# Designs tried in a protein design run: peptides against a protein of PDB entry 5VJI. Part 53

Target 1, 62 residues: chain A of PDB entry 5VJI
Amino acid sequence: NTLVVLHKSGLLEITLKTKELIRQNQATQAELDQLKEQTQMFIEATKSRAPQAWAKLQASLT

## One batch from the design tools (peptide; made by RFdiffusion4, then SolubleMPNN)

Design b2_p23_5_s4 (from b2_p23_5, 16 letters changed)
Fold by OpenDDE base, seed 5:
Structure b2_p23_5_s4 (fold): chain B 62 residues (1-62), chain A 23 residues (1-23)
Amino acid sequence: as target 1 above (62 residues)
Amino acid sequence: SAQEQLAAQQAQIQQLEEEIARL
């Protein structure tokens, strides 16, 4: 069957590994995007000296 | 036929390779 052929050829392993690497890349990208957003809120908080900007930053970190 | 089954299986492999390429 096709699954046996895929397994024996090594293509199944490559497929599964590729899917996992893509998933990990997507997760890492999401974390990076979140960190960028948090960094922006930090910059804004430091510039404005406004209590509400610090409150927004703190809420994002909890 | 056995040959038609083989051709169908090869097509399924190709579809999976194309799916990987789209990820």
Scores: peptide ipSAE 0.091, ipTM 0.626, DockQ to the pose 0.013
Fold by OpenDDE base, seed 2:
Order: sequence, then C-alpha cells, then structure tokens
Structure b2_p23_5_s4 (fold): chain B 62 residues (1-62), chain A 23 residues (1-23)
Amino acid sequence: as target 1 above (62 residues)
Amino acid sequence: SAQEQLAAQQAQIQQLEEEIARL
C-alpha cells in the first residue's frame, strides 16, 4: 500500500507537517491583514477627526 | 495472527486518510 510506504519512509509526516504549516501561515496572514486594516482606520480617524471614522475603528476592534 | 495484523494495517490506513482529509 502506497500510504504505508509513505508513512514508513517519513514522507507522510513531512507532507502533513508542511500542510499544517501552510494552514498556520494562512491564519497568521489573515490576522496580519486585519491588523493592517485596523491601522489604516486608526490613521484615518486621527486625520479626519470625524465621529464616523472613530465609529468604524471601534466597530473593527469589537 | 496475520489476520489481526492486516486489520491493524487497514485501520491505520483509514486513520491516516482521515488525518489527510481534515487538513
């Protein structure tokens, strides 16, 4: 069985670990993108002094 | 027994397939 051979060779472990690392990287990238967006909303709120910009920032932090 | 060893290998294959599928 090919799967048994992959398991015994250690290649399956490497493949599964690589897939998990890709998943974790994607999750971390999504958090980073959210933080970048929140940072932009913070910059806009500080520039405009408009209550609407602060309301958008507050909503993003919830 | 050889039959028990085969059953254990089949169970291991199924577990590995399920692990691959969930990732």
Scores: peptide ipSAE 0.077, ipTM 0.675, DockQ to the pose 0.012
Fold by OpenDDE base, seed 1:
Structure b2_p23_5_s4 (fold): chain B 62 residues (1-62), chain A 23 residues (1-23)
Amino acid sequence: as target 1 above (62 residues)
Amino acid sequence: SAQEQLAAQQAQIQQLEEEIARL
């Protein structure tokens, strides 16, 4: 069967490792996107005198 | 049959690709 061939060829290990690397990449990308959003809110809050911009930033840090 | 075995192998590959896509 295909699974036995994949196991014996080492392709199953590569596939499982690829899944884990994709998962780690997605987690890192999510953290990066969150940091980018927080940075944008910080820049906007520093330019604005509106307390609502600071409230948005504070909410994002929760 | 050889054709049924090929279809089963293709289904297994597709399931593995879907599993990779879902993480």
Scores: peptide ipSAE 0.066, ipTM 0.607, DockQ to the pose 0.014
Fold by OpenDDE base, seed 4:
Structure b2_p23_5_s4 (fold): chain B 62 residues (1-62), chain A 23 residues (1-23)
Amino acid sequence: as target 1 above (62 residues)
Amino acid sequence: SAQEQLAAQQAQIQQLEEEIARL
């Protein structure tokens, strides 16, 4: 079948490696975006001194 | 046998499909 042909040609290995790299990149990007959001919440909490902004930050860390 | 070869091929296909599904 097509899948076996792709395996034997080595193209499947390249495809799987590419998919794994994309997945890892997406995971790392999500962690980075979360850290950026937490940093922004910290900045807003320090500026506003509003207890709601600190509560929002605390909720993101738990 | 031809049946054993077919079974081995089907097992290989399934393993590759499972590997694809994990990514």
Scores: peptide ipSAE 0.087, ipTM 0.678, DockQ to the pose 0.013

Design b2_p23_8_s1 (from b2_p23_8, 18 letters changed)
Fold by OpenDDE base, seed 4:
Structure b2_p23_8_s1 (fold): chain B 62 residues (1-62), chain A 23 residues (1-23)
Amino acid sequence: as target 1 above (62 residues)
Amino acid sequence: SAAVQQQKKELDQQFAALKAQLQ
């Protein structure tokens, strides 16, 4: 049983903690990517008078 | 044995639950 072996070796705790850290990293990365996208939309909106650019930015913030 | 198989099943379920909780 792989689970029993992992538990007895102490690797189960490490494995689970690693998975949690990966999850947290992915969540933080997603938030960062969202902020980057919002920043880009803001830049595009300020450069253009295109109503679609402002609408897109507003939709991301609401 | 049936007891060992049951124990395996319980451990596998616990592991699956922990994995699902953490990710």
Scores: peptide ipSAE 0.093, ipTM 0.670, DockQ to the pose 0.014
Fold by OpenDDE base, seed 1:
Parts: structure tokens; C-alpha cells; sequence
Structure b2_p23_8_s1 (fold): chain B 62 residues (1-62), chain A 23 residues (1-23)
């Protein structure tokens, strides 16, 4: 099977490392998206005098 | 040979499946 071939060729280690790097990249992207969302809520809160906008921002930071 | 071609086809399919799992 493909896994046996990859192991014997040394490519399995590279494949597993690549998979881990993809996972880390996805995690970093998720953190970036969260920061973008928090930034938007912060902008809305600074423009608004409504307590609800600040409450929404505070909830996102927990 | 037909056997070698079949093995190649199976390997290619398995590799394609693995590539899909990485994405």
C-alpha cells in the first residue's frame, strides 16, 4: 500500500511533518480571524455609546 | 504487464486520497 511505500522511501516523515505544518497554519489563521472579528467589535464599540456593543466585545475576549 | 498497471492504478488512487486528507 501507499503507506508502506512512503515509509520505505522516507517520504512518510515528510508527509506527517507537512500535515502538522498545515494544522499549525490553520490554527494561526483561526487566531487571525478571531482578532479581525474582535477588531471589528472594538471599532463598533468605540463608535457606539450603547452598552450592548461593549458587552458583546467583552464576551468575545473571554 | 496488467498486474503492474493495476498496482500503479491502486497506488495513484491511494496517493490521491492521502493528498485530499492533507487539505
Amino acid sequence: as target 1 above (62 residues)
Amino acid sequence: SAAVQQQKKELDQQFAALKAQLQ
Scores: peptide ipSAE 0.068, ipTM 0.593, DockQ to the pose 0.012
Fold by OpenDDE base, seed 3:
Structure b2_p23_8_s1 (fold): chain B 62 residues (1-62), chain A 23 residues (1-23)
Amino acid sequence: as target 1 above (62 residues)
Amino acid sequence: SAAVQQQKKELDQQFAALKAQLQ
């Protein structure tokens, strides 16, 4: 059957490893997106000199 | 099947060990 073929070929191991790598990639991407957002808020705070922009940045870091 | 589930369990344990080593 298909599962036996996947096991014997090593593709089952590759498939399971790929699923784990996708999960890790998704977690890393979420962290990256958060950092990008924080960076953008920092840039906006430095440009505007408005206290509200700094407050927004501070709230994102807590 | 029980064989596939066992293989998955063993592989999950190996992945967990590797992740712990990388931390």
Scores: peptide ipSAE 0.066, ipTM 0.588, DockQ to the pose 0.022
Fold by OpenDDE base, seed 2:
Structure b2_p23_8_s1 (fold): chain B 62 residues (1-62), chain A 23 residues (1-23)
Amino acid sequence: as target 1 above (62 residues)
Amino acid sequence: SAAVQQQKKELDQQFAALKAQLQ
């Protein structure tokens, strides 16, 4: 039984842990990508000389 | 024994989780 062999060898645990780490990495990467996008929008808003853009930015920071 | 049955149940659950992650 391959499953029993994988369990006894510890390879099942390693495989499951690796898959979980990949999942966590993907979640963290998605959060990072969102932060990058938000940072870009922030930079663009700060470059705007329109008072309305600054008001929106201030509201987002509170 | 109850211990062997429990271990088998846990192993089956781990395998099911692995299969779900591979899909």
Scores: peptide ipSAE 0.083, ipTM 0.653, DockQ to the pose 0.013

Design b2_p23_8_s2 (from b2_p23_8, 19 letters changed)
Fold by OpenDDE base, seed 2:
Structure b2_p23_8_s2 (fold): chain B 62 residues (1-62), chain A 23 residues (1-23)
Amino acid sequence: as target 1 above (62 residues)
Amino acid sequence: SEAVQQQKKELQQKFEELKKKLE
């Protein structure tokens, strides 16, 4: 069957590893997006005198 | 064939290089 052929050719291993790398990339991107959001909240907290901005930042770090 | 095996080897080498860059 097709699965056996893919396994014997080594393409299955490559495919599975590629999927894992894509997953890791997505996880790293999510962490980066979170950091960007936290940075934005920090900027807003420093620009404003509103304690709510600091509360939002603190909540994002937990 | 030897040609197919060589192509497989080259593909695997390129993949390993990409893995190394992503680590």
Scores: peptide ipSAE 0.028, ipTM 0.493, DockQ to the pose 0.018
Fold by OpenDDE base, seed 4:
Structure b2_p23_8_s2 (fold): chain B 62 residues (1-62), chain A 23 residues (1-23)
Amino acid sequence: as target 1 above (62 residues)
Amino acid sequence: SEAVQQQKKELQQKFEELKKKLE
């Protein structure tokens, strides 16, 4: 079957490693997006007269 | 065969080089 062929050729290892790299990239991207959001909330909190903006930022940091 | 194993080794090396560029 296809799985056996991929394993014997070494392409399965490459495929699995590629999937792992994709996973790592997704994790890093999620961290980056979170940091971007936190930065935006910080900016909004500094501009806003509403204390709720600071509460929102605090909640995001926990 | 030895030829196939050599090709596999070369492919793996190229993949590792690519991985290093992505990390």
Scores: peptide ipSAE 0.030, ipTM 0.517, DockQ to the pose 0.017
Fold by OpenDDE base, seed 1:
Structure b2_p23_8_s2 (fold): chain B 62 residues (1-62), chain A 23 residues (1-23)
Amino acid sequence: as target 1 above (62 residues)
Amino acid sequence: SEAVQQQKKELQQKFEELKKKLE
């Protein structure tokens, strides 16, 4: 069947590894976006005298 | 034919190179 052919050819392994790399890239991008957001919240908290801005930052770090 | 076998070998090499990049 098709699955056996894909496995024996090595294409299945490449496909699965490619999917994993895409997943890892997406996870890393999500972490980067989170860090950017946290950085922005930190900047806003330093500019603001409002405790709410620090509360938002604190919540994001938990 | 030898030409077909050579093409197969080249394709296999490219395939292995791709596998190496995905390790």
Scores: peptide ipSAE 0.028, ipTM 0.432, DockQ to the pose 0.013
Fold by OpenDDE base, seed 5:
Structure b2_p23_8_s2 (fold): chain B 62 residues (1-62), chain A 23 residues (1-23)
Amino acid sequence: as target 1 above (62 residues)
Amino acid sequence: SEAVQQQKKELQQKFEELKKKLE
């Protein structure tokens, strides 16, 4: 069957490794996006002087 | 066949290059 052929040729290993790398890249990107958002909230909190802005930032860091 | 063996070698080289790119 096709799966056996892909395995024997090594293409299955390449495909699975590629999928794993994509997953890891997506996870890293999500962490980066979260950090960017937290940074923005920090900037807003420093400008606002409002306790609610700091509370929002604190909640995001949990 | 020497020709088939050469083709196999080239294919394996390409495979190893791809594996290297994928770490």
Scores: peptide ipSAE 0.030, ipTM 0.451, DockQ to the pose 0.013

Design b2_p23_8_s3 (from b2_p23_8, 19 letters changed)
Fold by OpenDDE base, seed 4:
Structure b2_p23_8_s3 (fold): chain B 62 residues (1-62), chain A 23 residues (1-23)
Amino acid sequence: as target 1 above (62 residues)
Amino acid sequence: SAAVQAQKKELQQRFEELKKQLE
């Protein structure tokens, strides 16, 4: 059957590993996007000198 | 047929169990 063929050929292991790598990549990308957003808020806070911008940055670092 | 559908379901269950063991 398909399961036996996939297991014996190693394709099942490759598929599972690929799925895990995709998951890890997505998690890392989310962290990167968060860091980019925090960096942008920091830049805006330094430019505007407005307390609201600093408050937004502080909230993002929690 | 009902028999073919049952076999498909069983195969899917075995596949999911094997995936769980290998994750």
Scores: peptide ipSAE 0.063, ipTM 0.602, DockQ to the pose 0.012
Fold by OpenDDE base, seed 3:
Structure b2_p23_8_s3 (fold): chain B 62 residues (1-62), chain A 23 residues (1-23)
Amino acid sequence: as target 1 above (62 residues)
Amino acid sequence: SAAVQAQKKELQQRFEELKKQLE
Protein backbone atom coordinates (compact mmCIF):
# COMPACT_ATOMS: atom_id res chain seq x y z
CA ASN B 1 0.00 0.00 0.00
CA THR B 2 0.97 3.68 -0.33
CA LEU B 3 1.93 4.06 3.32
CA VAL B 4 4.35 1.12 3.20
CA VAL B 5 5.95 2.50 0.05
CA LEU B 6 6.34 5.96 1.62
CA HIS B 7 7.91 4.48 4.73
CA LYS B 8 10.29 2.12 2.94
CA SER B 9 11.40 4.80 0.47
CA GLY B 10 12.28 7.18 3.30
CA LEU B 11 9.92 9.84 1.96
CA LEU B 12 7.77 9.78 5.08
CA GLU B 13 10.80 10.45 7.30
CA ILE B 14 12.00 13.24 5.00
CA THR B 15 8.55 14.84 5.00
CA LEU B 16 8.29 14.78 8.78
CA LYS B 17 11.86 16.05 9.19
CA THR B 18 11.16 18.87 6.75
CA LYS B 19 8.10 19.92 8.74
CA GLU B 20 10.17 19.94 11.92
CA LEU B 21 12.93 22.00 10.27
CA ILE B 22 10.34 24.53 9.09
CA ARG B 23 9.02 24.79 12.64
CA GLN B 24 12.53 25.27 14.05
CA ASN B 25 13.31 27.86 11.39
CA GLN B 26 10.20 29.81 12.30
CA ALA B 27 11.12 29.74 15.99
CA THR B 28 14.69 30.85 15.26
CA GLN B 29 13.43 33.64 13.02
CA ALA B 30 11.15 34.89 15.80
CA GLU B 31 14.10 34.97 18.22
CA LEU B 32 16.20 36.79 15.64
CA ASP B 33 13.48 39.38 15.08
CA GLN B 34 13.25 39.94 18.82
CA LEU B 35 17.02 40.42 19.03
CA LYS B 36 16.91 42.90 16.15
CA GLU B 37 14.21 44.88 17.93
CA GLN B 38 16.18 44.90 21.18
CA THR B 39 19.29 46.02 19.31
CA GLN B 40 17.38 48.89 17.75
CA MET B 41 16.06 49.98 21.15
CA PHE B 42 19.62 49.86 22.50
CA ILE B 43 20.88 52.05 19.66
CA GLU B 44 18.07 54.54 20.22
CA ALA B 45 18.72 54.61 23.97
CA THR B 46 22.42 55.35 23.44
CA LYS B 47 21.66 58.15 20.96
CA SER B 48 18.82 59.94 22.72
CA ARG B 49 20.16 59.77 26.29
CA ALA B 50 16.47 60.07 27.22
CA PRO B 51 15.23 58.18 30.27
CA GLN B 52 12.19 57.01 28.31
CA ALA B 53 14.35 55.20 25.76
CA TRP B 54 16.24 53.37 28.50
CA ALA B 55 12.97 52.50 30.23
CA LYS B 56 11.65 51.04 26.98
CA LEU B 57 14.80 48.96 26.54
CA GLN B 58 14.62 47.73 30.12
CA ALA B 59 11.00 46.70 29.64
CA SER B 60 11.95 44.68 26.55
CA LEU B 61 14.62 42.74 28.45
CA THR B 62 12.37 41.73 31.34
CA SER A 1 -18.04 2.43 -1.40
CA ALA A 2 -18.06 1.38 2.23
CA ALA A 3 -15.04 -0.86 1.58
CA VAL A 4 -13.00 2.05 0.16
CA GLN A 5 -13.90 4.27 3.11
CA ALA A 6 -12.89 1.54 5.56
CA GLN A 7 -9.55 1.15 3.79
CA LYS A 8 -9.02 4.93 3.91
CA LYS A 9 -9.62 4.98 7.65
CA GLU A 10 -7.23 2.08 8.21
CA LEU A 11 -4.56 3.79 6.13
CA GLN A 12 -4.97 7.01 8.10
CA GLN A 13 -4.66 5.15 11.40
CA ARG A 14 -1.46 3.44 10.27
CA PHE A 15 -0.09 6.77 9.05
CA GLU A 16 -0.66 8.40 12.43
CA GLU A 17 0.99 5.45 14.15
CA LEU A 18 4.08 5.78 11.97
CA LYS A 19 4.19 9.53 12.61
CA LYS A 20 4.33 8.89 16.35
CA GLN A 21 7.25 6.50 15.87
CA LEU A 22 9.25 9.01 13.81
CA GLU A 23 8.59 12.13 15.88
Scores: peptide ipSAE 0.063, ipTM 0.619, DockQ to the pose 0.012
Fold by OpenDDE base, seed 5:
Structure b2_p23_8_s3 (fold): chain B 62 residues (1-62), chain A 23 residues (1-23)
Amino acid sequence: as target 1 above (62 residues)
Amino acid sequence: SAAVQAQKKELQQRFEELKKQLE
């Protein structure tokens, strides 16, 4: 059985750990992307004299 | 054989349990 071979060789553990690392990486990337977007909105708000830009930023921080 | 299929199912279940723990 392929699963038995993978288990005995240690490859199953490696595969499962890799999957977990991918998941963690995806979560971290999502947080990073959110921060990038918030940073962009902050930059736009500082350049704008319009209160709407600040309102948009405030909404993103909730 | 039926015995081999039963063993395969058991191993598959254990694999799925491990996957779930890492989700």
Scores: peptide ipSAE 0.056, ipTM 0.626, DockQ to the pose 0.013
Fold by OpenDDE base, seed 2:
Structure b2_p23_8_s3 (fold): chain B 62 residues (1-62), chain A 23 residues (1-23)
Amino acid sequence: as target 1 above (62 residues)
Amino acid sequence: SAAVQAQKKELQQRFEELKKQLE
C-alpha cells in the first residue's frame, strides 16, 4: 500500500523530519523576534529620561 | 462507496500510528 511504500522509501521520515525542523525554526524565530524587540526597548530606554520606557523593558523581561 | 470510505479511514489510522512512532 501507499503508506508502506512511503515508509520504505524513506520519504515519510524525511517529511516528518522536515516538519519538525520547520517547527523548531518557527520557535527559534519567535525567540529571535522577542530578543529584537527587547533590544529595541533597551535602546529606547537608554535614550529616554522617562521611567515608562524602563517600565516597558522591565515588563518584557518577565 | 462505503468500502472506499472504510479503506480511507484505515489508511489514515495507520498513517497516524506510524507518524506517532517516528516523531
Scores: peptide ipSAE 0.061, ipTM 0.602, DockQ to the pose 0.012

Design b2_p23_8_s4 (from b2_p23_8, 18 letters changed)
Fold by OpenDDE base, seed 4:
Structure b2_p23_8_s4 (fold): chain B 62 residues (1-62), chain A 23 residues (1-23)
Amino acid sequence: as target 1 above (62 residues)
Amino acid sequence: AQAVQQQKKELDQKFEELKQQLL
């Protein structure tokens, strides 16, 4: 049983911690991507004369 | 067979407890 071997070797804890770190990294990356998108919408809103660009930005900040 | 199944259940329980601590 692979699970038994992994538990007895102490690698189970390392594996689970690694999975958590990957999850946290993915969550942080998603937040960064959201901020980048919001920044782009802000840039487009300031460059654009279209009210729709400001509406899109405002919707993203809710 | 029952002893092995019980040991598996105990191992699965310990795994879930560890998962709750680490995740």
Scores: peptide ipSAE 0.139, ipTM 0.699, DockQ to the pose 0.013
Fold by OpenDDE base, seed 2:
Structure b2_p23_8_s4 (fold): chain B 62 residues (1-62), chain A 23 residues (1-23)
Amino acid sequence: as target 1 above (62 residues)
Amino acid sequence: AQAVQQQKKELDQKFEELKQQLL
């Protein structure tokens, strides 16, 4: 039984842990992408004298 | 056939328990 062998060898545990790490990596990457976007909006707001750019930045931080 | 089916059921239970610990 292949599934029994995978369980007893510990490979199943490694596989499940790897899947969780991938999930966590995806979540962290999404947060990083959001931070990058917020940073870009901050840069644009500092270059702009338009109040709309600051309002857009503030809305992104909520 | 019944012994294999029982073994699969036990393995599935252990697998679900492992998922609850690791995920």
Scores: peptide ipSAE 0.143, ipTM 0.715, DockQ to the pose 0.013
Fold by OpenDDE base, seed 3:
Structure b2_p23_8_s4 (fold): chain B 62 residues (1-62), chain A 23 residues (1-23)
Amino acid sequence: as target 1 above (62 residues)
Amino acid sequence: AQAVQQQKKELDQKFEELKQQLL
């Protein structure tokens, strides 16, 4: 029985923990990507005199 | 045979408990 072998070896616990860490990593990466995008919009808005760039930034922060 | 089936049931239960703790 594969389940029994995985449980007794401790690999089942490692596998489940790894799955959770992958999930957490994906969530953190998504937050990081959003922050990077917001930072880029902020930089572009500060370089721009166009109200449209500031409106885009404001929309991203709501 | 009955002892093996009982052991499987206990391990399956522990697996589900561990899953609830870790995920």
Scores: peptide ipSAE 0.148, ipTM 0.730, DockQ to the pose 0.013
Fold by OpenDDE base, seed 5:
Structure b2_p23_8_s4 (fold): chain B 62 residues (1-62), chain A 23 residues (1-23)
Amino acid sequence: as target 1 above (62 residues)
Amino acid sequence: AQAVQQQKKELDQKFEELKQQLL
């Protein structure tokens, strides 16, 4: 029984902890990607004199 | 067979407890 072996070796706990760390890493990566997108929108807004570019950025920050 | 089934049940319970602690 593979599950029994994993439990007795302590690898089951390590596996579960690893899954949680992966989940946390994915959440942090999503926040980072959002910040990168907002940064790009800011750059585009600074290049544009169009008020809609600033409105789009403001909507992304709320 | 019954002893193995009981051990599996206990292992499954410990697995669920670890899930609640670590996830």
Scores: peptide ipSAE 0.146, ipTM 0.715, DockQ to the pose 0.013

## One batch from the design tools (peptide; made by RFdiffusion4, then SolubleMPNN)

Design b2_p24_1_s1 (from b2_p24_1, 17 letters changed)
Fold by OpenDDE base, seed 1:
Structure b2_p24_1_s1 (fold): chain B 62 residues (1-62), chain A 24 residues (1-24)
Amino acid sequence: as target 1 above (62 residues)
Amino acid sequence: PLKEILELIEKVKEEVKKKLEELK
């Protein structure tokens, strides 16, 4: 069957490893997105000098 | 089975490519 062929060819291992790499990439991307958002809030806080902008930044860092 | 394998490979390739582009 297809599963046996995939296993014997090594493609199953490659596929499973690739799926794991994608999962790890998703986690890294989430961290990157969070950092981008925090950076944006920092930029806005420095521009506006408003306490609300700094409060938003503080909340994101907690 | 070969057709199914090729389809799986193409799906994996596209997913990897998409995620790689998202990091740029």
Scores: peptide ipSAE 0.024, ipTM 0.444, DockQ to the pose 0.032
Fold by OpenDDE base, seed 4:
Structure b2_p24_1_s1 (fold): chain B 62 residues (1-62), chain A 24 residues (1-24)
Amino acid sequence: as target 1 above (62 residues)
Amino acid sequence: PLKEILELIEKVKEEVKKKLEELK
């Protein structure tokens, strides 16, 4: 039985753990990308005195 | 490399699913 072999070899556990780690990595990457975007908006807002830049940043945080 | 890993995971997942269905 393939499932028994996968279980006994530890490959099933490794596969499932790898899948979870990939999922976590993707979630973390999405958060990081969002933070990068927010940081860029913050930088632009600090460079400009335009209310629109701050409004854009605020909209991203709310 | 990520693509290959994901493909492997999907293959294993499908095999596990088939075997689980056979056990029912």
Scores: peptide ipSAE 0.026, ipTM 0.510, DockQ to the pose 0.109
Fold by OpenDDE base, seed 2:
Structure b2_p24_1_s1 (fold): chain B 62 residues (1-62), chain A 24 residues (1-24)
Amino acid sequence: as target 1 above (62 residues)
Amino acid sequence: PLKEILELIEKVKEEVKKKLEELK
């Protein structure tokens, strides 16, 4: 029984855990990318006297 | 490479599913 072999070998657990780690990594990467973008908008807003840059930053946070 | 890994995982998942159904 392949399922029994996979379970006993630990490969099933590893496979499922790997899938979950990939998912978590993707989610974390998306959050990181968002933070990077927000940081860039913040930097631009601090350099600009235009309210448009701050409005753009605010829109990204909401 | 990530796509390939995900495809392999899905293949394993489907094989496990098939075997599980065979046990019922």
Scores: peptide ipSAE 0.026, ipTM 0.518, DockQ to the pose 0.111
Fold by OpenDDE base, seed 3:
Structure b2_p24_1_s1 (fold): chain B 62 residues (1-62), chain A 24 residues (1-24)
Amino acid sequence: as target 1 above (62 residues)
Amino acid sequence: PLKEILELIEKVKEEVKKKLEELK
């Protein structure tokens, strides 16, 4: 029984914990990517001084 | 390497799921 072997070997626990850590890492990475994009839009808004660039930044915050 | 790890996890999960169904 593969499930019994995985459980007894500790691989099941390690696999499940690894999956959770990967999920948490992906969530944190998504937040970081969003912040990077918002930062880029802010930089572009300050450079162009165009209302459209600021509108895009505001839309990203909704 | 992340992709490979995720693939291995999915394979293990699928096998575990099948074995759990067999025990029902």
Scores: peptide ipSAE 0.026, ipTM 0.522, DockQ to the pose 0.102

Design b2_p24_1_s2 (from b2_p24_1, 16 letters changed)
Fold by OpenDDE base, seed 2:
Structure b2_p24_1_s2 (fold): chain B 62 residues (1-62), chain A 24 residues (1-24)
Amino acid sequence: as target 1 above (62 residues)
Amino acid sequence: ALKEIEELIKKVEEEVKKKQKEEE
């Protein structure tokens, strides 16, 4: 049984920790991608006099 | 490397699930 071998070797704990780190990394990456998008909309809004660009940015921050 | 880890995790989860069913 692979589970028994992994538990006895300590690799089960490492595997479970790795799963949690992958989950956390995915969540952090999603937040980072959202922040990048918001930053781009902010740059576009600052370059534009169009109220629509500011409205789009405001909608993304809500 | 990531694919191999995901495959290992999947195998572990299936064996945990099997063990839980055997104990019920």
Scores: peptide ipSAE 0.054, ipTM 0.593, DockQ to the pose 0.091
Fold by OpenDDE base, seed 3:
Structure b2_p24_1_s2 (fold): chain B 62 residues (1-62), chain A 24 residues (1-24)
Amino acid sequence: as target 1 above (62 residues)
Amino acid sequence: ALKEIEELIKKVEEEVKKKQKEEE
C-alpha cells in the first residue's frame, strides 16, 4: 500500500512533518488575521471618538 | 503542490487508520 512505500522510501516522515508545518502556518495566519481585525477596531475607535467603539476594542482584547 | 501534498497526507492517514483497525 502507499503507506508501506512511503515508509520504506523515508518520505512518510517528511509528509508528517509537512502536515505539522501546514498546521503551524495556519495557526500563525489566524493570529495575524486577529491582529489585523484588532488594528482595524483601534483605527475606528480613534476616528469616531465614540465610547461604543472603545468598548468594542476593549472586548476584543479580553 | 500544496493540494497534492494534502491529498497524499489524507491517503496516508486513511491507510494508517485501516492498519490500526486490522491490528485490533
Scores: peptide ipSAE 0.055, ipTM 0.599, DockQ to the pose 0.089
Fold by OpenDDE base, seed 4:
Structure b2_p24_1_s2 (fold): chain B 62 residues (1-62), chain A 24 residues (1-24)
Amino acid sequence: as target 1 above (62 residues)
Amino acid sequence: ALKEIEELIKKVEEEVKKKQKEEE
């Protein structure tokens, strides 16, 4: 049983911590991707006189 | 390296689930 071997070797704790770090990295990456999208909408809104670009940005921030 | 870790994690999760069912 791989679980028993990992537990006895101390690698189970490292594996579980690695899983948590991967999860945190994925969450942080999703936040960064959202911020990048919001930044792009902000840049488009600042360059545009069109109220639709500001409305789209506002909808993303609410 | 990440793929190998993900495969190991998946295997560990399946073995944890088996152990949990055996304890129930």
Scores: peptide ipSAE 0.056, ipTM 0.595, DockQ to the pose 0.084
Fold by OpenDDE base, seed 5:
Structure b2_p24_1_s2 (fold): chain B 62 residues (1-62), chain A 24 residues (1-24)
Amino acid sequence: as target 1 above (62 residues)
Amino acid sequence: ALKEIEELIKKVEEEVKKKQKEEE
């Protein structure tokens, strides 16, 4: 089967490592997107004197 | 290239699951 051929050729290890790198990249991208959102809420809170913007920022940091 | 890798990963996962079921 394909699994046996990949193991014997050494390509199975490369395939598994590639899967892990894809997973890590997706996790890092999600953290980056969250940080961008938090940064935007912080900018809005500093521009606004409205307590609602600070409450929204506080909720995002919990 | 990414799609080809994803297809290969999917085939490997399917064959791993098949082997696990045969060993149960």
Scores: peptide ipSAE 0.054, ipTM 0.597, DockQ to the pose 0.084

